# Designs tried in a protein design run: peptides against a protein of PDB entry 6RGO. Part 312

Target 1, 392 residues: chain A of PDB entry 6RGO
Amino acid sequence: MALKLLGFNQDATCFSVISSNKGVTIYNCDPFGKCFELEKSTSNDEELDFLVEMLFSTSLIAVVDKTIGASKRKKLKIVNTKRKATICELTFPHEIMDVIMNRKIICVVLKSDQIFVYDISCMKLLRTIDVRGEKLKSTSKFRNSEAVGDIGVRVSLSTDNNSILCYSSYSKSDKENAPLNDIVVFDALKCIQINVLPAVHQSNIVCIACSPDGMLMATASEKGTIIRVFKTIDTENDEPILVNEFRRGSRPSRISEMKFNHDNTLLACVGESDTIHIFALPVTTTEADANEDDTLQQSSHSLSSSINGLQYISKGLANRFGKIIVSKIPTQSQQRHVAYIKIPENAKYRIGFPKDTTNTIHICGEDGNYLVYSIPRNEVGPCTLVKSNTFD

## One batch from the design tools (peptide; made by RFdiffusion4, then SolubleMPNN)

Design b2_p26_3_s3 (from b2_p26_3, 15 letters changed)
Fold by OpenDDE base, seed 2:
Structure b2_p26_3_s3 (fold): chain B 392 residues (1-392), chain A 26 residues (1-26)
Amino acid sequence: as target 1 above (392 residues)
Amino acid sequence: SKPTLNASEEELKEYQELLKKVEEEL
């Protein structure tokens, strides 16, 4: 059967798949098994296409049927999985491209480059963000660039209650085809723009990940060779803080998904390559816990591998053309992966980090494999397979 | 056009009751 992966939920306790014969199936990760099935409404051999966003391990899902007709592609259904019933339906002016949620917020991304922000508790519209309209205010020439079908606004939302929304925006460049290479950081609850990171890549941003707490954001462009990690809220002298620059590879390869673990110590990426890459992040020691005097002399020989975090304070060489805030981090300071997983060639995989085990990663493939890996802590190397399951 | 919410008062009540249970399950 052809499988299409929809991905993991926020805490990697469940994942969703489209099966050509069955429709949407949701699997529980532990104990492994089917927890929900949404049967296909049509008897036709049409390729099934859905968006499904699950609210953690709950009975609440958001569903968009994209299989048939432009009208269905504009409808978001909220479904109770325990009752197998639609509770409410939202109809949008344009095709839905993405849906993301947490405990407080639903964000709906449209083909019109609009983001609709809803309070999940009452389905009240809090904000409409018009990314294209923001460009029109900054750039006099609106070419209807036929969005080459894969280039659109990307979003990521923090899984916590802070509800930090990161989205790609159009550069202020006078070029008719300005890339989606700016990032906006938005408080989705307060409906306030917190930060703007201009020109974080040279080409369109195709992947964004927000950390669970919303304090970090990772970005990748169409090239997928470099991943940049920024602070979302904090700025230094009104300039964005670049925390890390990671090199995934030397060859271009699309990154389809990135995820932080729950303690912000790891960033994983997956895409069109045969390798899932896992990068280590510097532990931000919040200085606050330094005061408890607890004298326990446990002589753990922390091999302080002094990874001199060269805080490349990007002295923005204000060269004559607009503030490229991202100083050229020297290619020599680009960190490599600390761990990796080999995956089958041409298999699409999705990734998730479970909450309770910060050194464990869940992965699932369109090959019907659900795999749990242990991530090495103190060495650079392959992850170890801990659990394997199959699904159809 | 603005987005439209299509729900009856009964469906909206069911939705609120589901969300309350979700907040108790989380």
Scores: peptide ipSAE 0.307, ipTM 0.879, DockQ to the pose 0.872
Fold by OpenDDE base, seed 1:
Structure b2_p26_3_s3 (fold): chain B 392 residues (1-392), chain A 26 residues (1-26)
Amino acid sequence: as target 1 above (392 residues)
Amino acid sequence: SKPTLNASEEELKEYQELLKKVEEEL
């Protein structure tokens, strides 16, 4: 049967899939099993397309039926899964492209490059962000929406109550075809723009991940060769702070999803490649406890092995992008720990990090595999499979 | 055009009660 993955919820306790014969199915991760099904409303052999966003492991889901006609693609249903009932319906002026939520906020992204920000508690519209309208103040010509198929506004929301929204915006280039290569950081609760990161890639941004606490974000372009990690809120001399630059690979490949773990120590990425990559982030020691432990100089010299590949901090790029203050990651030659998972070629996978186990990753595939991996701590290498289940 | 919310007062109350339970479960 053809499966289409919708993804994990915020804490990776559940994942959702579309089955061509069943409709939407939600699985619980532990204990593994089917917890909800939304039956197919139509007998037609039409390819099912849905958006489903869960509010953690709860009976609250947001659903968009994208299968049938332009009218349904504009409707967001809030569904109680225990009652199998729609509680409320939101109708938008344009097709819904994405829906993201946390405990406080629902963000709805439209094909019009508009983001609607709602207070979840009362379904009150807090803000309409018009990403095109901001561009029009700088560049008079609308991008005709026709020609740019898969390139739209990308969003990510922190899973915490701070509700930090990161979204892609159009650069202020005088060119009619300005890329979606700026990032805006937005406080979704206060409805305030916190930061703007200009030209974080040369091409359109196709993937964004916000950390659970909203303090970090990761970005990838349509090339998918380089992942950049920035601070969201903190700036140095009013300029964006680049924390990390990672190379996923030498070949262009689309990144479909990125996730931080719950302690901001790991960043995972998945896409069209045969490999899920997991990057170690430097532990940001908060400045406070730096005082006492001067003593343990223990000289473990020896593991000099020449992993030459990760030294591509190209000194030269600092000059051509505007003053992105690359915080000098202390040139301690700490081998950036990288783990990986091999996945079948052409199988789409989704990723999630569970809250309670920071060195565990959940993955699911359109091949019908749900897999739990342990991430190695100290050595570059493959992840270890801990648990496997199948779904249909 | 503005988005439209279609919900009864009873549906909005059920929604708020569901969210309250969600905040207690999380």
Scores: peptide ipSAE 0.334, ipTM 0.889, DockQ to the pose 0.875
Fold by OpenDDE base, seed 3:
Structure b2_p26_3_s3 (fold): chain B 392 residues (1-392), chain A 26 residues (1-26)
Amino acid sequence: as target 1 above (392 residues)
Amino acid sequence: SKPTLNASEEELKEYQELLKKVEEEL
C-alpha cells in the first residue's frame, strides 16, 4: 500500500500516516500499535491527502481533507478520536496549507499567505496575520500557484505554553518576486511581534523549527546546505542573535523537517537526502550561582565556537529593529553533524524527539518502518538502532 | 471573508469537556 507520512505529535509519543486503502491511521510509539483510525469516506481510487495535527497523546486532532477535487480543502475539522466524531468545523476562504497546535494555540496557514491564530480553549480567532502585507494586496495577481512549486509561508510553534510562533515573511525588496527569506517571531498568546530577522537566507525559507521553549529557531532555505539557528528574543547582552550555522552538506537537497530535542541540546534534520543529520547545540551555561566547591573537571569541551565573524554592518537603512543579520559567517565556523542516520533515498521520513530521553530520536518512513535510535554523546558517528517496528 | 465556525452548543460543550480532560491528563 502507498503510505504517506503526516509526522509525529509534539512529544513524539504518536505519529500519523495516510494509507491509500484505510485512510488516516495514528500509531502510538510505546507500546507500539494503532491508537486511532479514520476510515476513508469515499470508495474512489483518488490519492488521499490529509493534514492531521494531534494535540500530544490526547483524543483531540485537527484534520483537513486535502484530497484533489475535494471541496473540503478549506475545512478544518476538530475530531474526538475516542468518539470518532467531529466536534467542530472551521471553514476558511482559501485552501489550508498547514495546521500547527500546542496546548493554547491553533495556527492555520492558508494558500493566501495568511496565518489564522486561534485560542484552542474556545476556538476564538485571536489574530489574522497577512504575510503579504497591505502593499502587495493591490497586485492581486494570484501567482498561479500551480507553476511556482512548494513555496509558501512556513510556520513553527513552540510546544510549550509560551506559544512562540515563527513564520517566514517576504523581504521588503521592491521586486515583484520578493523571496520569503525574512523570519518573524510572534507571541501567539499576546498577539505581539517580538522580533524580525531580515534576510536570514538568500532564497526562500522552506523549513523552520522552533525549540520547545520558543527560545531558539532553526531555518533552512531551498538550497538546504546551511541550517541557521537564531535566538528568538534579543537578549540585553551584546550576544549575536545567530548562535549556530550548520552545514548539512555540499550538494543542494531539500530539508522537509527539523526538530529540536526537549532540552535544546540537539537539532535534527530530514529531507530528500539518504541521511538524517543531528547537530549539537552549544549549551548556553546560564550563570547558575558559582558556589565554589566541587572541582569536577568535567572537561566540557565547550565548543565555544567564538562566532567572531558576525560583523554588524550597520548600512544606513536601519530597518525598524536596527540589526542587519549579516549572513557572512566565515565558512570555517560551519559545524557538521555530530550524529547521523542512514535512510533509503526514495523514502520520506519524519522525525520526533521524545520528552523523557533527550538522546533518543524517533523516526518513521513511508517504507512502513518506525525506528528508535540512540544518539551518541561523546563521539561523531552513526546513531544506534534500539527498537524497530513495521506498520501498513 | 472571515472564517466560519460550525458547531452546535452541544458540540462546543463536548469540546470544552474534552479540553478540560486533556488539561487534567497533561
Scores: peptide ipSAE 0.322, ipTM 0.886, DockQ to the pose 0.857
Fold by OpenDDE base, seed 4:
Structure b2_p26_3_s3 (fold): chain B 392 residues (1-392), chain A 26 residues (1-26)
Amino acid sequence: as target 1 above (392 residues)
Amino acid sequence: SKPTLNASEEELKEYQELLKKVEEEL
């Protein structure tokens, strides 16, 4: 059977899958087992596609039937899983591309590059964000949907109640093909734009992760070689604060998902590569306990793979004034992963961080594997498999 | 065009009761 992964919920207590024969299935992670099923409404041999966003481990899910030919691709259903009933339906003017939620907010991304922000408590529309703005509506032929990998607006939402929304936006270039390489930081509750990070990569942003507290964001471009971590709210002299620049690899490879752990000490990434990479973030020690000279000599065990010195001059970030923010981080000081997981070649995996165990990562594959790994903290190395389950 | 919410008053009440229980579970 072909499985398609929908991903983990916010706290990695559940994950969702599409089974070609069954429809949507939600699994609980611990104890492992099927907790919900949405049956296929049609006997047609059509490839099923769905969006499912679950509100933590609760009975509330948002569902979109994205199946090709389905008249339902514009409809968001809110479902009570305990009652197996649709509670309400939202109909949009365009196809739904993504849905994200937390305890306070639902964000709906449309193929029109619009983001609809809702108050979850009453399903009231708080804001419509038009990422294209008025200028781009006239010239942008709808990119033909057949491009597997379509460069649309990417979004990430903080899992806390502050509801910090990060989204990709078009650079101010008057070119018809302006890249989606700006990031906007938005307070989804107050409906206020907090920050704009211009030209954070040279190409379109294809993956964004917001930290659980909304204080950090990670970004990756189509190249997927460099991951950048920024502060969301804080600025230095009205310029974006780049906290980290990580190297995933030397070869281009698409990153499909990134996630922070719950204490902002780890960033994981997964995609088309055979490797999940986990990066360590510097602990922002509050100034008080900085007195102990724990010179953690990060003994850079230089795995001296002789990467020939192609000085990829990272043409730095364009600032608000079109100035290239030269990364203060030298290209030679790009941090590598501290931990990794090997996955089967061409297997699609999704990642999640459980709330209570900051050194644990949950992963699930289209191969039908649900795996729990322990992350090494004191050394650079492979993660250790702690638990495995299978699903169909 | 604006999005349209399709829910009865009963469905909206059920939704609010579900969310209240969800806020008590979180």
Scores: peptide ipSAE 0.322, ipTM 0.886, DockQ to the pose 0.871

Design b2_p26_3_s4 (from b2_p26_3, 14 letters changed)
Fold by OpenDDE base, seed 4:
Parts: structure tokens; C-alpha cells; sequence
Structure b2_p26_3_s4 (fold): chain B 392 residues (1-392), chain A 26 residues (1-26)
């Protein structure tokens, strides 16, 4: 049976899949099992496509039927899974491309490069963000590229109540083909732009991850060779703070998803490659004054890679438009993964970090595998498989 | 064109109540 993965919820307690024969199924991770099923409304042999976003482990989901030929691609349904009832329906002017939520906010991304920000408590529209702005409306023939994976606005939302929204934006080039290589950081509750990170990659941004607390953001371009981690709110001399630059690989490969763990110590990435990569973030050890006395040389080989250097984004060549392109850190200063998981070639996987365990990762595949891995702390190496389940 | 919200006041009231009940468990 063809499975299509929708992904994990915010705390990796559940994941959603499309089964060609059944429709949408939501699985609980522990204990493993089906917790909800949305039956296929049509007997047609059409390839099912859906967006499903869960509100953590709650009975609330946002659902969009994206099936080709469906008149429903503009409709967002909020469903109570416990009652199997639609609570509300929102109809948008354009096709829905993405839906993200936390306990406070729901964001709806349209094919028009608009982001609709709602207060989830009342479904009140707080803001419409037009990423194209007024100037691009006249020339942009909607890319009718039915190409699976078209370059559109990418979004990520903090899972906390601060509701930090990171989204890709067009560079200030008067070119019809301006890359989506800027990032905007937005307070979704206050509806205020906090920060703008200009030209964080040379090509379009295809993947963004916000940390659970909204203080960090990871970005990857179409090349998927380099992942950059920035502070979202903090700036140094009005310039963006680059915390880390990670090398996923030497060969171009698309990254489909990135996730931070709950304490911002790990960043995982997955995509078209046979490998999930896990990177260690520098723990900001508050130097608690370790008073002198206790000589116990616990050689905690903390992988305190003493990245003492806040690597100033060296003043990248200001492009002809005065935007600082984030200079590529020298290849020697690029960190590699600390851990990895091998996955089947051409299998699509999704990733999630559970809230309660910072050194475990949940993964699920279109091959019907749900897997829990332990992440090594003190050594660079493969993750250890702890639990496996199958789904259909 | 603004998005059209198709929900009754009763459904929105029930939705709010359900969200508050689930927020108290988290």
C-alpha cells in the first residue's frame, strides 16, 4: 500500500499518515497504536493528499484535503477527533500549502505567498502577512508548477506560548526571480516583526526549523549541504547572530524537515538522502562558579567543542543591493554531525523529538516503520535502535 | 478577499471550551 507521511506533532507523541485505501490515520507513539482515522470520502482511485496538523496530544486537528481535483484545497477544517466532528471550516482565496500551530496560534500558508495568523482560541484573524508585498502581485504569474516541492514560502513556529514565527521572504531584488533567501522573525501574538535575517543562503530556503522556545532557528537551502543556526531575537551590532554552521554533506540533497530537541542541544535533519543527521548545539553553560574544592576528575568528556568564537558572520560580499550575504564559514570551521541514522534509499522519513527525553528521536517512514532511536552523547556514531513498530 | 469562517456561534463556543479544557491538562 502507498503510505504518505504527514509528520509528527509538536512533542512527537503522535504522527499522521495517509493510507491510499483508508485516508488519514493518526498513530500514538506510546503506547503505539491508531488513535484516529479520517475515512476517505471518495471512492475514486485518486492519489490522496492531505495536510494534518495536530495540537499536541489533544483531540484537535487542522485538516486540509489537498487531493488533486478536490475543490477542498482552499478549505481548512478544525476537527475534534474524539467526536469525529468538524468544529469550524475556513475557506481561503488560494490553495493551502502549509498549516502550523501551537497552543495559541494557527498559521495558514497559501500558494499566494500569504500567511494568515489566527488566534486559535477564537479563530480570529490577527494578521495577514503578504510575503510578496504589493510590488510582486502584478508580475507573478502564479507558478503553475504542479511540481511536488515547488519553491514557496516556508514557515516554522515555536511550540511555546511566545509563538515566534519564522518565515522565508523574498530578497529586495527588483528581479522577477528574487530568491526566497531572507528570513523574517515575527511575534505572532503581538503581530510585530522582531527581526530580519537577509540572504541567509545564496539560493531559496526550502527548510526552516524554529526551536521550541523560539530563540533559535535553523535554515537550509535547495543545495541542502549547509545548515545554518541563528538567534531569532538577539542581534549583535544590528547584525544577525550565526550560532552554528553545520555540514550535512558534500553532495547536494534536499532537506525536507529539521527539528530541534526540547532543550535546544540537538538539531536533526532528514530529506532525500539515506541518512538522518543529528548535530550538537553548543550548550550555553552558564559558568556557574564551580567553587574550587571537589577535585573529582569526572572526565565528563562533554563534547565542549570550545567554539569560543562567536564566529562573526564575516562581512560577506555585500551584493549589489547592499544586503550582507552570510559569508560561507571556511570548510574547516564547519561542524559535522555527532550522530546519524541510516534509512532506506529513497524512503521518505519524518522526525520528531519527544519532550521528556532529550537524547531520543522518533522517526517514521513511508515504508511503514515507526522507530525510536537513542542518540549517543559522548561519541560520534550511529544512533541505537530502542523500539520499532510497523503501521499500514 | 478575507477568508470566510464557516462556524456557528455554538460551535465556536464549544471549540473555546474544548481548548480551555485541553490547555488545563498540559
Amino acid sequence: as target 1 above (392 residues)
Amino acid sequence: SEPVLNASEEELKEFKKLLEEERKKL
Scores: peptide ipSAE 0.163, ipTM 0.817, DockQ to the pose 0.887
Fold by OpenDDE base, seed 2:
Structure b2_p26_3_s4 (fold): chain B 392 residues (1-392), chain A 26 residues (1-26)
Amino acid sequence: as target 1 above (392 residues)
Amino acid sequence: SEPVLNASEEELKEFKKLLEEERKKL
């Protein structure tokens, strides 16, 4: 059967798929099995397309029918999976491009480059962010550049209650086709812009991941060769803090998804390549918890991998054209993956990190494989397959 | 045009209750 992956929920306890014959199916990861099915409402041989965002392992899902010819591409449904009932419907002025949610917030991204931020508890609109209108206010001359094809506003939301929203925005360049290469960090609960990271890549940002706690974000451009990790909230001298720069590869390849693990120690990426890459992040020891006197001599074998060379050269190369905040981390200081998973060529995979096991990754493929891998802690190498299941 | 919410007050009340019940299990 043709499968289309919708992805994992926030804690990787479930994943959703579109089956051409059945409609939307939700699988539980452990115990593995079908937990919900939304039957195909139409007998037409139309290619089914849906957005499905789950609220963790709850019975609540947000659904958009994106099927071609469907008048429903502007309609968000909130569905109770236990009752198989629509609880509420939202109709938008434009096609829905993405939906992201946590325990507090629903964000709806439109084809108009608008982000609608809702309080999930009452479906009250908290904010409309007009990414295009913000560009027009900052740069008086921009014509309506129709978003050329597959380039639109990208969003990621923290899975915690802080509800940190990261979104791509248009650069302040005087060029008619300004790239979506700025990042805005937004407190979705308070409705306040926290930070702006200008020109984080040279081309459009196509993938964003926010950490579960909202303290970190990862970005990738259309080129997908470099992944950058930034602090979301913290700044140094009013400048954004680049924490890491990772090299996925030398060849261009689109990254479709990135995720942090639950403790911000790992970043995984997947896309059009035959390889899922997993990068180690430095543990941000906040010095504050040093005061509890608990004498447990856990012999931390300090893997003194002497990466002595990451001098944060915060040399603001004020080159003649505007503040590119991204000090070029020398190509020599670009970290590679610490772990990897080989996947079939041309198979689309999705990734998820379970909450309870920081060194485990869940993956699922349009090939009908659900796989659980163990990530090596102390060695650079392949992940070990722990569990395998199939779905149809 | 603004987004139109199509939900009754009863549906929104039921939705709130379900969210609170699921938050107690999470």
Scores: peptide ipSAE 0.199, ipTM 0.834, DockQ to the pose 0.901; fails the geometry check
Fold by OpenDDE base, seed 3:
Formats: sequence, structure tokens, C-alpha cells
Structure b2_p26_3_s4 (fold): chain B 392 residues (1-392), chain A 26 residues (1-26)
Amino acid sequence: as target 1 above (392 residues)
Amino acid sequence: SEPVLNASEEELKEFKKLLEEERKKL
């Protein structure tokens, strides 16, 4: 059967798939097994397409039927999986492109480049973010952007209660084809913009990941060769907002998903390549007061590659925001992966990090494989397969 | 055009109750 992956929930305890014959199926990761099915409403041999976002391990899912008909593609259903009942339906003016949630917030991304932010507790609209409207305030000409294919607003939401929303925005360049290469950091609860990261890539941003705590954000462009990691909040310390730059590869390849682990020590990426890459993030040891005592230097080789090379290039090339976020980082300072997983080149995979095991990664494929890997701590190399299951 | 919410007051009350029940397990 043709499988289409919807991905893992926020804590990687469940994953969702579309089966052409069954509809939407949700699997539990441990113990492995089918926990929910949404049956196909139509007997037609139509290619099933859905968005499904699960609220952690709860009985709550957000569902968009994208299979056929412009009306269904505009409808968000909130479903109780235990009762198999729709609790509420939201109808949007435009096609739904993405849905993300945490315990506080639902964000709905439309094909119109609008983000609708809801309080999950009452389904009240808190904010509409119009990413095009922000561009139009800078550029007087409406281009009908219908012809620019698979490039839209990308979003990521922190899994914590702080509800930090990161989204791609259009550069304030006077060019008619301004790329989606700015990032906005938004407090979804307070409905305030926290930060703006201008020109984080040269081309459109196609993938964003927010850390679980909302303190870090990773970005990748259409090239998918470089991943950048930023602090979401300007600290009062003169510390660079760009904290890491990783090289996934030398060849262009689309990154479809990135995720941080729960302690912000690892960043994984997956996409069209035969390899899942896992990068180590330097732990900023807060200098707790090192009182004197002689106890053994367990050389935790923190791969504190001092990014000494992030020279703040001189005051004169300050972007319109006064911040230089991306200097020309020398290609030599780009860190490689610390771990990897080989996957079939033609199989789409999704990734998840379980909360309780920071050195474990869950992956699932459209090939029907659910795999658990252990990530090496002290060496650069392949991940070790710990558990394997199949689904159909 | 604003998004249209189709939910009864009873469904919204049930939804709130379910969210509170799941929050008490966390």
C-alpha cells in the first residue's frame, strides 16, 4: 500500500501515517502498535492527503482533509480520538498549508501566507499574522504569487508553555521577488514580536525548527547545504545571535524536517537525501561559581568549538535593523554531523526525539519502517539500531 | 473574511473538560 508520513507528535510517543486503503492511522511508539484510525470517508481510489497534528499523547488531534475539494482543504477539524468525534470545525478563507500546536496554542498556516494563532483552551483567535501584508508595507506591488510553487511561509512552535512561534517572512528588499529569508520570533501567548532575524539565508527558508524551550531556532534554505542555529532572544550579553552553523552536505538537497532533542544538545535533520544528519550543539555551561575543591576533571569534551570566527564585521554594514546576523562565516568553521543514519534515498522519513532519552531518536519511513536509534556520545559515526518495527 | 468556528456551546464545554482532564495527568 502507498504510505504517506504525517510525522511524530511533540514528544515522539506517537506518529501518524496515511494509508491509501485505511485513511489516517496513529501508531504508539512504545509499546509499538496502532492506537487510532480515521477511516477513509470515500470509496474512491483518490489519493489521500491529510494534515494531522496530535497534541502529545492526548486524545486530541487537529485534522485537515486535503484529498479532494477546495472546501475540505479550508476546514480544520478538532477530533477526540477516544470518542471518534469532531469537537469543533474551523473554516478558513484559504487552503490550510500547515497546523502546529502545543498545550496552549494552535497555529494554522494558510496558502495566503497568513498565520492564525488560537488559544487551544477555547478556540479563540488571538492573532492573525499577515506575512504578505508585512511585505506589502515595504513593496507597493501585489505580485500574484500563485506561480511560485512549493515555497510558502514556514513555521515552528516551541513544545513548552512559553509558546515561541518562529516563522519565515519576506525580506524588506525592494526586489519584486523578495525571498522568504527573514525569520520572525513571536510570543504566541502575549501576541508580541520578540525578535526579527533578517536575511538568515540567501534564498527562501524551507525548514524551521524551534527548540522545545523556545530558546533556539534552526533554519535551512532551499539549498539545504547549511543549517544555522540562532538564539531566539537577544541576551543582554554581547553574545552572537548565531550560535551554530552546520554543513549537512556539499550537494543541494531539500531538508523536509529538523528537530531539537529535549535538552537542546542535538539537532537532527532529514530530507530528500539518503542520510539523516545529527549535529551536536555546544552546551553553554553557565559558569556556576566554581568554588575551589579539587574534584576530578571529568573532561567532558564539550565540543565547545569556540566559534571565534564570528567576527562582528564593523559597524558600517549594519543591515536596516542595525544587526549583522550572518557575516560570511568561513566555510572552514562549519561543523559537520556528529552522527548519522542511512535511509533509502527514495523513502521519505520523519524524525522525533523522545523526552526521557536524549541520546535516542525515533524515525519512521514511507517504506513502513519504524526505527529507534541510539546516538553515539563520544565518537563521530553511525547511530546504532536499537528497535525495529513495521507498519502497513 | 474571518474563520468560521462551527461548534456548539456543549461541544466547546466538552472540549475544555477534556483539555483539563489531560492537563491533570501531566
Scores: peptide ipSAE 0.171, ipTM 0.822, DockQ to the pose 0.876
Fold by OpenDDE base, seed 5:
Structure b2_p26_3_s4 (fold): chain B 392 residues (1-392), chain A 26 residues (1-26)
Amino acid sequence: as target 1 above (392 residues)
Amino acid sequence: SEPVLNASEEELKEFKKLLEEERKKL
């Protein structure tokens, strides 16, 4: 049967899939098993397409039916999975492209490049973010639906209660075809823009991950060769702080998903390649814990010597910075993966980090495999398969 | 056009209650 993966929830306790025959299915990771099914509402042999965002392991999900007609694609349903009942419906002016949530906030991304920010507790609209801004409203004839491939506003939300929203934005270039290569950091609760990272890539950003605490973000462009990690809130001399630059590979390959683990020590990425890459982030030892054993210093020194390329991105040079960042980090100083998982070339995978086991990664494939891997800490190498299950 | 919330006051009250019940389990 054709499966389409929707992804893991925020803590990797559940994942959701679309089954061509069944509709939306949610699986629990441990104990492994089907916990919910949303049956297809139509007898038509139309290809099923849904957005499903889970609220952790709760009975609440946000669902968008993208299968049928322009009207359903504009409707967000909040469903209680235990009751199999819609408890709230929101109708938007445009097609819903993405939905992301935490315990406080729902963000709804539209095809219009708008982000609607809601207080989940009362479904009150807190903010509408127009990513195109006022200048682009006058010149944007509808992006001809054919030429605008899979390039839209990307979002990521911190899983904590601080609700740090990172989203891709258009560069300030007066060109009609400005790339989505800026990042905005937004406090979704206070509805305040915290930071703007200009031209973090040369091409459109296609993947963003926010850390669980909202202190870090990872970005990847359409090339998917380089992943950049930035601080979200902190700035030095009004410039964005680049914490890490990782090399996924030399060949272009689209990254579909990135995730931080719960302690911000690992970043995983998955996409069109046969390999899930896991990168180590430098642990910022706070100066206070410097009294414990000298044995960790040798591994930290090799990582710290590569971090001396902290590049500040000045707000004033947005169009030049896409070249400057890429030109100043020697290809030799780009950190590679510390761990990897080989996956089938033709299967799409999703990734999740469980909260309680920082060295464990959950993965699921459109091949019907749910796999749990242990991540090596001390050596660069393959992850070890710990558990496997199948789903249909 | 703004997003339209299609929920009664009763459904919104039930929604809020369900969110509060599920937040206590998290």
Scores: peptide ipSAE 0.149, ipTM 0.811, DockQ to the pose 0.884; fails the geometry check

